# Designs tried in a protein design run: peptides against a protein of PDB entry 5IXI. Part 93

Target 1, 141 residues: chain A of PDB entry 5IXI
Amino acid sequence: TPLLDASSLEYLFAQGQYDLVKCLAPIRDPKTEQDGHDIENECLGMAVLAISHYAMMKKMQLPELPKDISYKRYIPETLNKSIRQRNLLTRMRINNVFKDFLKEFNNKTICDSSVSTHDLKVKYLATLETLTKHYGAEIFE

## One batch from the design tools (peptide; made by RFdiffusion4, then SolubleMPNN)

Design b2_p22_8_s4 (from b2_p22_8, 11 letters changed)
Fold by OpenDDE base, seed 2:
Structure b2_p22_8_s4 (fold): chain B 141 residues (1-141), chain A 22 residues (1-22)
Amino acid sequence: as target 1 above (141 residues)
Amino acid sequence: SSDELFFSRAKEVLKKFFSSFY
């Protein structure tokens, strides 16, 4: 396992976000219908991590973030397109789920300063390795 | 429905997802 300095970690985190959203690192194929929905929910989790990291870097609390904060720019484009095709009620419910967990995560960890930006980046990249098909193979092979 | 399966799993999946931070 390669040793990563702060600059390298920052770069990989930024690139990882881009790769996930642009589907350059495509999400893995679901094994079952349940697995497919688990993957979708994990993508929402990734959005929470990304947004929380952004908020921490900007030294902003949740109430200071835009009221129209959304997962849309932080999830794979393919998933975003899929969600947009669902009915209005479903889309509203998905948004509520996302907002609830964003709030919960920030209240329990970020506000208590128990989680650092470093921790978020590590978690994000580690999840990419399991969420996507072959992420990290070029580095660890 | 498939949508209901998504919502029923959401809490469990995200709880596990964030468990390393709690």
Scores: peptide ipSAE 0.472, ipTM 0.907, DockQ to the pose 0.684
Fold by OpenDDE base, seed 5:
Structure b2_p22_8_s4 (fold): chain B 141 residues (1-141), chain A 22 residues (1-22)
Amino acid sequence: as target 1 above (141 residues)
Amino acid sequence: SSDELFFSRAKEVLKKFFSSFY
């Protein structure tokens, strides 16, 4: 990843979130069925990063977040539509996976203040490079 | 579909995804 100043990183992070959700930077084609599910799980991870960044910027702790916090606004719209077509039990389990991701990340990093908003942005953008089609070609080269 | 492969991979993906923070 390139060395970016704070303002540039903030811009790219904001744009990256928008591009991922709106599928302007579409997720890569899965190589296998397993790869497809790995991509979906990484998207949940991206949601955790985005939510954590939001919470940190607002100086909020995880318990202060709404109880109905969801991944829905932080993953690609195409994936969100796909999930909504699955049966109720599957959707419930996916939600549990996301909540577990969020809790795990919070317990091991955010609570100890070992991760900064800068770190989250870097990880988010770096993941976009590998998760999406051709993202970062103009930025990271 | 039960999407069991999705759930079976979740823990591993989580571990790899956040490994840089731990």
Scores: peptide ipSAE 0.470, ipTM 0.905, DockQ to the pose 0.591
Fold by OpenDDE base, seed 1:
Structure b2_p22_8_s4 (fold): chain B 141 residues (1-141), chain A 22 residues (1-22)
Amino acid sequence: as target 1 above (141 residues)
Amino acid sequence: SSDELFFSRAKEVLKKFFSSFY
């Protein structure tokens, strides 16, 4: 794969977030029902990466983030719309899944300073390649 | 239900998704 400098990686990461949320890079078609739910869970994972990157860039710890932090601004708008249509209990449980993802990632990686903002951007873009339709083929070849 | 499948897969997806960081 081509070597990406810091500026290029920063640009691609920002653009990738925008493309995912705005569905310019639409999520891939699920092969099975299980695959579809795996995709949704991975989108929550992408939100964790984006939020963690933001927190690290602002030199903030998880307890310093707003208590009502949400995945809603960091997932595909189509998925966000789908979640809004689900009942209250389901929405609450989805929020709990996200919070569990964020907590687990923070406890095992971010708090130990074992992960850099560079690592987060690389993981985000690599996941974007597999999560969406035809994304990054030229970059990751 | 379909929603239950979403929740039941969460732990496995989390493990796989973040495995490169562990």
Scores: peptide ipSAE 0.473, ipTM 0.907, DockQ to the pose 0.669
Fold by OpenDDE base, seed 4:
Structure b2_p22_8_s4 (fold): chain B 141 residues (1-141), chain A 22 residues (1-22)
Amino acid sequence: as target 1 above (141 residues)
Amino acid sequence: SSDELFFSRAKEVLKKFFSSFY
């Protein structure tokens, strides 16, 4: 595993978020239906990481985040389009899943300062490599 | 249904995804 300085990591993290959302780094093809849904759930996890990083950089706690905070701007646009085509109940439940993810992660890590912005960036990039088709090989090989 | 499979897997995926932080 190559060592990255802080500046390089910050750059790669920012670029990685952009690439995931804009589908420049497309998510991998699912091997099964279950795998497909696992991928979608991991995308929600990626949104939690991105939002948590933002909150930490702004020194904001979970209750201080906007009440309408959403995964929509932090997941692949293709997945966002897919979700929008699902029925209202499903979309509401997906939103609940995301909020549960965010709350759970925040309660167990962020609030106790057990996770740093550095940790979030490393996890994000590492997941990006496995979640997408051909991304970030030079970072973690 | 496919959507129900998504929701039934959510907790398991969450546990695995964030396990490195806990």
Scores: peptide ipSAE 0.476, ipTM 0.907, DockQ to the pose 0.665

## One batch from the design tools (peptide; made by RFdiffusion4, then SolubleMPNN)

Design b2_p23_1_s1 (from b2_p23_1, 13 letters changed)
Fold by OpenDDE base, seed 3:
Structure b2_p23_1_s1 (fold): chain B 141 residues (1-141), chain A 23 residues (1-23)
Amino acid sequence: as target 1 above (141 residues)
Amino acid sequence: SALDGIDEFMKKMKEKSREELSK
C-alpha cells in the first residue's frame, strides 16, 4: 500500500467521516445476526475514534466534553435511525457501552499508548475500508 | 505501538459489547 502523505490523510479522513455518516460509503451487509452486532460495534468504535480525534484537536479532555456528547452524529444515519426505533432499555445499554468505550479509550489507549491524531486517522480509514462496501480499495490495495 | 494499542482496544470493544448486549 502506498504511503499517504499528511495532507492526503487529512483529506481522506474528513471525507471518510462524511461518507460514513451520510451513507455514501454504505456499511457492508451482515452475514449473520452476530455479524450485524459486530458491524454496529465497529460503527460505535468509529465514533470513539472520531470523537477522540475531535477532542485532541480541540485540546479538550474527556471530562471537559459536552455532557450530551454521543455517537449519534458519528455513525451512519441509517444505523442511527435504527437505534432510535429500539426500546428504551436497548438504547440505554448502547449508550452505556459507548460511554464505557470512550472512557476506556481515553484512559487506557490514548494516555497509556500516546496515541496521536495521525494514528487515529490511519485506523479510522483502515476500519472504514473493512466496514463498508468496496470503500478505499484503491487506497489500501 | 500506538497502532497496536488501537487494534487491541477495538478487539476488546467487540468482546465487551457482545457480552453486554447478550444479557
Scores: peptide ipSAE 0.307, ipTM 0.831, DockQ to the pose 0.870
Fold by OpenDDE base, seed 5:
Structure b2_p23_1_s1 (fold): chain B 141 residues (1-141), chain A 23 residues (1-23)
Amino acid sequence: as target 1 above (141 residues)
Amino acid sequence: SALDGIDEFMKKMKEKSREELSK
């Protein structure tokens, strides 16, 4: 983002992650059942971005990450609670989806597109603005 | 661009998720 210096971007990215997980920046209300599914997928995508950023900062490859890596700490707490209430089969499917997301992103998107930590921060914040109800308004006011 | 790749990823994963959950 040309309008944000590196320090500002770093701060906003860190704060944005906290706000999303703690629901200080609440996700938008679903308009339909399909919209709700899309919102959930976007949240899982946000987790992929956050984990990938973490791995890159630690100079770790995906296989070096803990085998029990999960989306749980990277999605809104309200969504996490909702998922925990679902049946075992559904939870397993969600885990499979997430693992596929992470694998696909690492093997193809990160490697093929030469994605940087800077790019991840920009995309994270941009998605956060559209995913949440009012995030970003205070930043630009 | 790198950002375009991320956008494509997000779009593709939405589709893949729907397919997986329908199984």
Scores: peptide ipSAE 0.307, ipTM 0.832, DockQ to the pose 0.878
Fold by OpenDDE base, seed 4:
Parts: C-alpha cells; structure tokens; sequence
Structure b2_p23_1_s1 (fold): chain B 141 residues (1-141), chain A 23 residues (1-23)
C-alpha cells in the first residue's frame, strides 16, 4: 500500500465515507446468505470506525457520546433502508450488536492499542476497497 | 500493531454478530 500524506488521507477518508453512505461506492453483492450477513457486519464495523474517528477528533470519550448514537448515518443508505424494513426483534438485535461493537472497540482496541485517527482512516479506506464493488483501486492497488 | 488490532476486532465482531443474529 502506498504512503499517503496527511492531507490526501484526510480527503480520501471524508470522500470515502460520503461515497459509502450515499451508495456512490456500492457494496459488493453477497455470494451467499452468510456472505450477506458478513457484509452487513462489515458495514456496522465501518460505522464503528467512523464514529470512533469522530469522537477522537472531537476529544470525546465514549460515555460522552450521545446515548442515541446509531449506525444509521454511517452505513449505506440501501442497507439502512433494508434494516428498517425488518421486524422489531431483528432491529433490536442489530442495535445491540452495534453498541457492543462500539463499546468493545473503545475499551479493548482504542485504549489498549493506542489506535490513532490515522490508523482509523487507513483501515476505513482499506475495508472500503474490499467491501465495495469497484472502489479504492487508486489507493491500494 | 494497531492495524492488526483493528483486524482482529473486526474478525471477532463478525463471529459475535453471527451468534447473536442466529438466536
């Protein structure tokens, strides 16, 4: 993977978030039901990365984040629409999974490993490349 | 490394999510 200067990385990270949410960089088609589930989880993971980056930039700790913080504005709009159409129990489970993701990432990964905003941007973009159909060739190929 | 930690996190969370949503 080529090294990017800070300005370029910041730009690509911002653009990547926009492209993912707005489905300008559509997520790849699932090959199986399990693959589809994995894709959704990766999207939730992307939300965790994005939120964590935001929190770090704003010097906010997890308890200081709004209690109603959600994945909704950080995942592809198509996926968000799909989730909203699912039954209440499923939506509750997804929400619980996401909250657990965010909490564990903060406690076990960010705090213990001293993850930086730079690391988050790199990982976000790298995951974006593999998660979407044709995105990221300019960055990591 | 920090990046390795993130990768491990993502892997672990996928497994946990599979278990929760399969209930």
Amino acid sequence: as target 1 above (141 residues)
Amino acid sequence: SALDGIDEFMKKMKEKSREELSK
Scores: peptide ipSAE 0.306, ipTM 0.831, DockQ to the pose 0.882
Fold by OpenDDE base, seed 1:
Structure b2_p23_1_s1 (fold): chain B 141 residues (1-141), chain A 23 residues (1-23)
Amino acid sequence: as target 1 above (141 residues)
Amino acid sequence: SALDGIDEFMKKMKEKSREELSK
């Protein structure tokens, strides 16, 4: 595994977020319906990581974030469009899942394990590599 | 480690999401 300095890691993390959202690094094709759901859940998880990183960088606690915080700008645009086409109940359930992710991550993962912004960037990029088709093959080889 | 904690979170939340969306 190549050693990345702080500047390189910061750059790759920012670029990775952009590539995921803009679908420049497209998510992998689902093998089954359940696999498709798992991919969507991974995307929601990526949103939690990105938002948590943002909050930590701004030194904000979860209650200090906007009340209507959403996953929408942190997931692939294709997935966001797909979700918008689903019925109200489904969208509410997705929102509940995301809110639970964010709350649980803050309360039991960040606080309990003293996760750093460095850890979040590493995990984000590692997950991005497995979630997308051919992204970042050289990063962690 | 911190990374192990994040991995465990992701695994747990995937299962929780399956339960929520299956209702």
Scores: peptide ipSAE 0.309, ipTM 0.834, DockQ to the pose 0.857

Design b2_p23_1_s2 (from b2_p23_1, 12 letters changed)
Fold by OpenDDE base, seed 2:
Structure b2_p23_1_s2 (fold): chain B 141 residues (1-141), chain A 23 residues (1-23)
Amino acid sequence: as target 1 above (141 residues)
Amino acid sequence: SALDGIDEFLKEMTKKANKELSE
């Protein structure tokens, strides 16, 4: 595993977010229907990591985030389009699940200050490597 | 470690999400 300094990690984290959202690093193909759901939930998790990182960098608490905070800007565009085509009830449930993710993550991890922005970047990139088809091998090998 | 905590959280929440969305 190569040594990553702070500047390199910051760059890779920013680029990784862009690559995931813009589908330049496409998510892996599901092996089963359940695997597909797991992939979607993992994407929601990635959104939680990204938003939490943003909040920490801006010294913002959860209530200070926009009331309409959403996963939409933090997941692959293809997945976002897919979700928008689903019925209202499903979309509401997805939104509730995401908000619960964000709330619980902040309560259990961020509020305790046990996790740093460095940790979030590392976890984001590590997850990106396993979530996508052919990404990040040069980072953690 | 902090990273282990994140991993466990994501795993747990994924399970909860699957349960919620399957209802």
Scores: peptide ipSAE 0.221, ipTM 0.792, DockQ to the pose 0.759
Fold by OpenDDE base, seed 3:
Structure b2_p23_1_s2 (fold): chain B 141 residues (1-141), chain A 23 residues (1-23)
Amino acid sequence: as target 1 above (141 residues)
Amino acid sequence: SALDGIDEFLKEMTKKANKELSE
């Protein structure tokens, strides 16, 4: 794997977020129903990474984030559309799961400053490569 | 490392999510 400098990493991270959300880097096809759930949860994880990175860059604590913080802008649009079509109970469960993700990540890693924005970008891009069909081959080969 | 911690976190949370959503 090539060594990425800070500027390249910043660019790739920004582009990667855009590509994931806009489905320019489509998520991989699920092999099973459980695999589908895993993929969705990975997408929620990606949202946590992205939001955490944003918060860190803005020097905002989790309680200071808008109360309406959501995964909606940080997951593939196709997945967001799918979630919107699910019943209220399911959507509530997904919201709770996501909030738990964000809270736990903040408590265990962000608050202690054990994770840097650099780490988040690296993990985001690495996960993006495995989550999507053909993304990042030139970066991580 | 920090990266290992992130990996562990994501795996743990994914397991919790799968359990929660399957109930």
Scores: peptide ipSAE 0.219, ipTM 0.790, DockQ to the pose 0.725
Fold by OpenDDE base, seed 5:
Structure b2_p23_1_s2 (fold): chain B 141 residues (1-141), chain A 23 residues (1-23)
Amino acid sequence: as target 1 above (141 residues)
Amino acid sequence: SALDGIDEFLKEMTKKANKELSE
């Protein structure tokens, strides 16, 4: 496995975010309803990673982020469309789940550990390999 | 490691999310 330098990792991370959101790297098909929920939660997790990376790069604390920060720009567009089709109560619950993700990640991981932007990039890309159908093969060829 | 912490976080939050959405 090649050791990616900082520049390569930065490029791959940026491209990976674009590929995930634009569905160029489509998420895997759910096998069950529960699997579908797991995939959705993983996507929300990816949004948390991306937002946290952004905040760290800008040297911003969580309270300094926009109050209306949302997962919408950080998850696959297909999933976003699916969520918009759900009823208001469900959408509110998803928003609450996401806000809890972001808060807990900030408190228990960013503040309580030595997580760096480098670590976030690595985890993001590693998760893409498992979350999407065919991502990763071209990167490490 | 830091990566282990991230993995544990995602696992824990997934469980919490599943619980929240099932209620």
Scores: peptide ipSAE 0.218, ipTM 0.790, DockQ to the pose 0.843
Fold by OpenDDE base, seed 1:
Structure b2_p23_1_s2 (fold): chain B 141 residues (1-141), chain A 23 residues (1-23)
Amino acid sequence: as target 1 above (141 residues)
Amino acid sequence: SALDGIDEFLKEMTKKANKELSE
């Protein structure tokens, strides 16, 4: 397996976020309708990881983050556009579920200091490989 | 429904993430 130092991992994490959002690393094709839903949910999970990493790097807790924090800047642009086209009630429910996930993740994983920013970067990149079509196989070989 | 699936999935993924990231 490749040996990555802290600087290299930081770079790959930042680039991975950019590639996912800008669809330069496109998400995999769904095999079924349910698989499509799973992919979207996984994208929301990626947003939780990214936001949590940001909060930890800035040494901020959830109450200190903007009240209008959202998944919008942390998911593929294509998915964001799709969600925007859904009705208000659906969008509200998605937002509420996401915020609940973020709060739960923060309380159960981040706040106890058992998870480091390093762990989040590794998890993010590993998930990115399974979520997208042809991404970063060499990173964890 | 799809929205129910999201809620269930996110709850499950939270638990999974807690286990995987804390070890």
Scores: peptide ipSAE 0.102, ipTM 0.640, DockQ to the pose 0.086; fails the geometry check

Design b2_p23_1_s3 (from b2_p23_1, 14 letters changed)
Fold by OpenDDE base, seed 3:
Structure b2_p23_1_s3 (fold): chain B 141 residues (1-141), chain A 23 residues (1-23)
Amino acid sequence: as target 1 above (141 residues)
Amino acid sequence: SPIDGIDEFMKEMTKKSNEELSK
C-alpha cells in the first residue's frame, strides 16, 4: 500500500465523502439480509467518522454540535431514501443506534484525543474501499 | 495504534447495532 501524503489524503477524503453520498461510489450488493444490515451499519459508521472529523476540525465538542445532527447528509442517498420509507419505530431505532454510536465514539476516542483527524481520514477511506464496489483499490491494494 | 482502535470500535458498534435492530 502506497503511503499517502497529507495533501493527497485530504483530497481523497473530501472526494470520498462526496462519492459515497452521491452514490458515485455505490455500496456493494448485500449477499444476505444480515449483510445488508451490516452494510447499513457501516454507512452509519461512516457518518460518525465524518461528523467526528468535522467536529475536530471546528474544535467543537459533541454537546456543542447542533441538536439536529443526523446521519442523513453523510450516508448514501439511496440508503437515506430507503430509511425514509421505513416506519416510524424503525426510523427511531436507527436514529437511536446512530446517536449511541456517535456518543460512544466521541467518549472513547475523541475526548481522550487518542484519534487524530489523520486517523479518521485513513479509516474512512479504508472502509469506503470495502463498503463500495471496487472503490480505491488502486490506493489500498 | 489509533486506527486499530477505530477498527475494534466499529466492529463492536456494528455488533450492538445488529442486536438492537433485530428486535
Scores: peptide ipSAE 0.324, ipTM 0.853, DockQ to the pose 0.691
Fold by OpenDDE base, seed 5:
Formats: C-alpha cells, sequence, structure tokens
Structure b2_p23_1_s3 (fold): chain B 141 residues (1-141), chain A 23 residues (1-23)
C-alpha cells in the first residue's frame, strides 16, 4: 500500500479517474489481440471500481443506482469510441460482461469482505500505473 | 487482504469475460 495521507490519496484518485477517461494517461498499446481484450477488461474493471467507490461514498446499494448504469463515463474515451464502432451483438456482449462484473464485485467483494473506499482508491491507482503508458513517471523526474 | 480479494476478483472476471465473448 502506498504511504500516502488521506488527502493526497483522495486527490490522486480523483485526478487519476479524470486522466484515464480523458486519455491524458493513455492506455498501453496492445501487443496481441488477446492483450487488447485484456486491456479492455482491465478498463471495465476500473469502471467497476469507480462505480463501487461512488456507491460506497453515497451509502447506496447497487439497486439504488440508475438501472441503466454504464461503463461509458468511466473508461477511456478512445476505448468508448472503439466500442461504439462495433456491431450490436458485440456491444451487447460487452454490456453483459460489465454488468456481470459489477454484480459479482458487489456480491462477493463489497458485501462479503471488508473492502473500503481506501482499498478501492489504492487498487485503482495501482492498476492505473500498469494499464497506462507512463502514468506517474513525471513524479520521479 | 482486501486488496488481494480485488486482485482475485479481476482474475475471475477476466475468465468469465472470455467465456462470454466466446459464445
Amino acid sequence: as target 1 above (141 residues)
Amino acid sequence: SPIDGIDEFMKEMTKKSNEELSK
């Protein structure tokens, strides 16, 4: 776990979400087709983390969230654009994957374990470092 | 740890994603 104070972690988490979505921290280039799929799944996972964090902060359960909750505002805009270009069946499958992610995370992690908003921030930022090309590199320059 | 649980979740969901997209 990074040795960051609460305020620093909160700031970095918020900025990290913005950087990922706005592609200021661009995701790494896929090396293979399967690698591209893995990257997409990681991005969907990031959306699950972000939504779960939001729900926990608002003290809301998943059924209280909008029924049409989507990954679209929580993934890189470039990936969202790519997904929109795919056929209807593929987009439906991606939605199924995401909804399964969100449901399973809520049931088996949020409800069944002691995951906190702190844990979600740490995992989000840690994944961001490996998912993107050079995130955080400027800190050590 | 809770973080380890999240890691395990990501692995499991990746597997399920592969299964879903293969249908």
Scores: peptide ipSAE 0.317, ipTM 0.850, DockQ to the pose 0.796
Fold by OpenDDE base, seed 4:
Structure b2_p23_1_s3 (fold): chain B 141 residues (1-141), chain A 23 residues (1-23)
Amino acid sequence: as target 1 above (141 residues)
Amino acid sequence: SPIDGIDEFMKEMTKKSNEELSK
């Protein structure tokens, strides 16, 4: 695995977020219904990573983030459209799941460990490569 | 490593999500 400098990693992370949301790097096709659910959960996880990175860069704590913080800006637009078409109960459950993800990640990982913005970028890009179809930016072997 | 911790977190939360959305 090649060593990336800080500037290169920052660039790839920013571009990766853009590619995921704009579906320039489309998510992989689900093999089963459960696989589809797993993919959606991975996307929600990607949102948690992105938001956590933002918060850390801005030196903001979770309570300081907007109360209505959402996954919507941090997941593939196609998935966002799909979720909006689901019934209210399902959408509420997804929101609850996401909020729990964010809360637990903050408590058990960010606050209770030495996770850095560097770690978040690496994990984000690594997950992006496996989550999406034909993502061109290969970072890890 | 911190990255391993993130992996474990993602797996745990996926299980919780499956339980919640299966209701």
Scores: peptide ipSAE 0.319, ipTM 0.851, DockQ to the pose 0.811
Fold by OpenDDE base, seed 2:
Structure b2_p23_1_s3 (fold): chain B 141 residues (1-141), chain A 23 residues (1-23)
Amino acid sequence: as target 1 above (141 residues)
Amino acid sequence: SPIDGIDEFMKEMTKKSNEELSK
């Protein structure tokens, strides 16, 4: 695996977020219904990583983040549209799950300073390689 | 490693999410 310097990693992380949200790097097709749920949960996880990275860069604590913080801007637009079509109870549950993800992640990994912004970028990009269709193949060619 | 911790967290939260959304 080629080594990426800090500037390259920063660029790829930013571009990767854009590609995921804009569906330029489309998520893989689910094999089963449960696989589809797993993919959606992984997308929510990607949102947690992105938001946590943002918070760390801005030196913000969770209570300082906007009260209406949501996954909507950090997941594929197609998935966001799909979720909006689901019933109110389902949407509420998804929102609660996401908020719990974000809180638990920050409490267990961010607040204890065990995870750096570098770690978040690496994990984000590594997940893109498996979550999406043939993303990042050129990096290893 | 910190990344391993992230992996473990993602797996745990996925399970919790499945439990919540299966109700």
Scores: peptide ipSAE 0.319, ipTM 0.851, DockQ to the pose 0.753

Design b2_p23_1_s4 (from b2_p23_1, 12 letters changed)
Fold by OpenDDE base, seed 5:
Structure b2_p23_1_s4 (fold): chain B 141 residues (1-141), chain A 23 residues (1-23)
Amino acid sequence: as target 1 above (141 residues)
Amino acid sequence: SPLEGIDKFLKEMTKKANEELSK
């Protein structure tokens, strides 16, 4: 983004990840059950962005990442707690969904469209702004 | 653009996720 220099963007991206995971920037309240599913999937998407950024920064391909890579450290702790309370089959389905996210993003977006770490930071922060209740509001006060 | 690609990805994967979880 032309409005933020590289150092500012790097800082905001790091802080944004921390705020999301630690629920300092809490996700918005679901309006319906389907909305809740959409929010959860959006959080999984955020995890994909974060992991992909990590991999790119380390110059690693996805197969080089730990085979047990998980969304757990990249989503809100409240959501992670909720998922842990679900039955085994549901948790397996969520893991399957996440693995599909990561695979498809790597194949069709990272490799095919030459997405940069800069792009990932911008998208992460933009999504964070809409996913959470009041993130970034104080910046414009 | 790359950003548009990311948006498209998230939309498509959300759809696929909903389909998977509905099984």
Scores: peptide ipSAE 0.240, ipTM 0.807, DockQ to the pose 0.849
Fold by OpenDDE base, seed 1:
Structure b2_p23_1_s4 (fold): chain B 141 residues (1-141), chain A 23 residues (1-23)
Amino acid sequence: as target 1 above (141 residues)
Amino acid sequence: SPLEGIDKFLKEMTKKANEELSK
């Protein structure tokens, strides 16, 4: 937004990631079972944004990222614990779907577009506001 | 199922991300 300079946006983005992962900005309460699944999927999407931002900042291509790249460090710790308790096949499927999304996102959206790290930070923070209970109400208002 | 939801979400989000961020 025009009210946030580059340094402020960088700070808010870093703090937002920390708050989401550490559950200092808790995710909203699900209204239904399907809503709960949608929330989890949004968290995985947030991980894709965060990892893509990291890769862009380091000027790294996807093959240059660690082969064991995972969503685990980029989602709420409570969700990570929940996923760990699911059966092996489910965990494998989640991991594979995530990796495929990350690859497709980078190829079709990041690499083939003029998307900048600035855009990713704005998108991340905007999504964070809707995903969590009471976060960043004044950032884009 | 949760896995079906993820697959559906990823397909939709890929399109939305491209449309929203490539402006």
Scores: peptide ipSAE 0.114, ipTM 0.654, DockQ to the pose 0.086
Fold by OpenDDE base, seed 2:
Structure b2_p23_1_s4 (fold): chain B 141 residues (1-141), chain A 23 residues (1-23)
Amino acid sequence: as target 1 above (141 residues)
Amino acid sequence: SPLEGIDKFLKEMTKKANEELSK
């Protein structure tokens, strides 16, 4: 695997976020219903990584983030549209689960200062490689 | 390592999410 310098990693991370949200890097097809749920939850995880990276870059704590912070801007648009079509109870559950994800990640990973923005970029891009259809294979080959 | 911690977190949260959304 070729080593990426900081500038290249920064660019790829930004472009990767754009590609995921805009569905230019489409997520893989689910093989089962449960696989579909796993893919959606992995997308929520990607949102946690992206938001945490943003917060760290801005030196913001979770309570300082906008009150309306959500996964909506950090997941594939197709998935966002799908979630919006689900009933209110389901949407509320998804919102609560995501908030718990973000809080738990902050408490166990970010607050102890063991994870850097570099780590988040690497994990984000590595996940894109496996989550999406034939994306970024050359980066990690 | 930090990356291992992230992996463990995502795996655990996925399981919890599945439990919550399966209700």
Scores: peptide ipSAE 0.244, ipTM 0.809, DockQ to the pose 0.721
Fold by OpenDDE base, seed 4:
Structure b2_p23_1_s4 (fold): chain B 141 residues (1-141), chain A 23 residues (1-23)
Amino acid sequence: as target 1 above (141 residues)
Amino acid sequence: SPLEGIDKFLKEMTKKANEELSK
């Protein structure tokens, strides 16, 4: 894996977020039903990473984030459409799971360690490569 | 390392999410 300078990493991170949400980097096809669930949860994890990065850059704590903060702007649009078609109970469960993700990540990872915005960008891009079909060649060869 | 911590978190949360959403 080549060493990326700060500017290059910032660019790739921004572009990666855009590509994931806009489905320019489509998520991989599930091999099983359970694999599909895992993929969705990985997408929720990506949203947590992106939101946490945003919060850190803006020097905001979790309580300072919007109360209605959501994964919707940070996951693939295709997945967002799929979730919106599910019943109310399922959507509520997904919302709760995501909120728990964000809370636990803040408490157990960010607040209790020295995780930096650099670390978040690296993890985001690394996960993006494995989560999507044909992405990441320019990042981790 | 911080990266390992992130990996561990994501794996654990994915597991919990699967358990919750499978109900």
Scores: peptide ipSAE 0.241, ipTM 0.807, DockQ to the pose 0.803

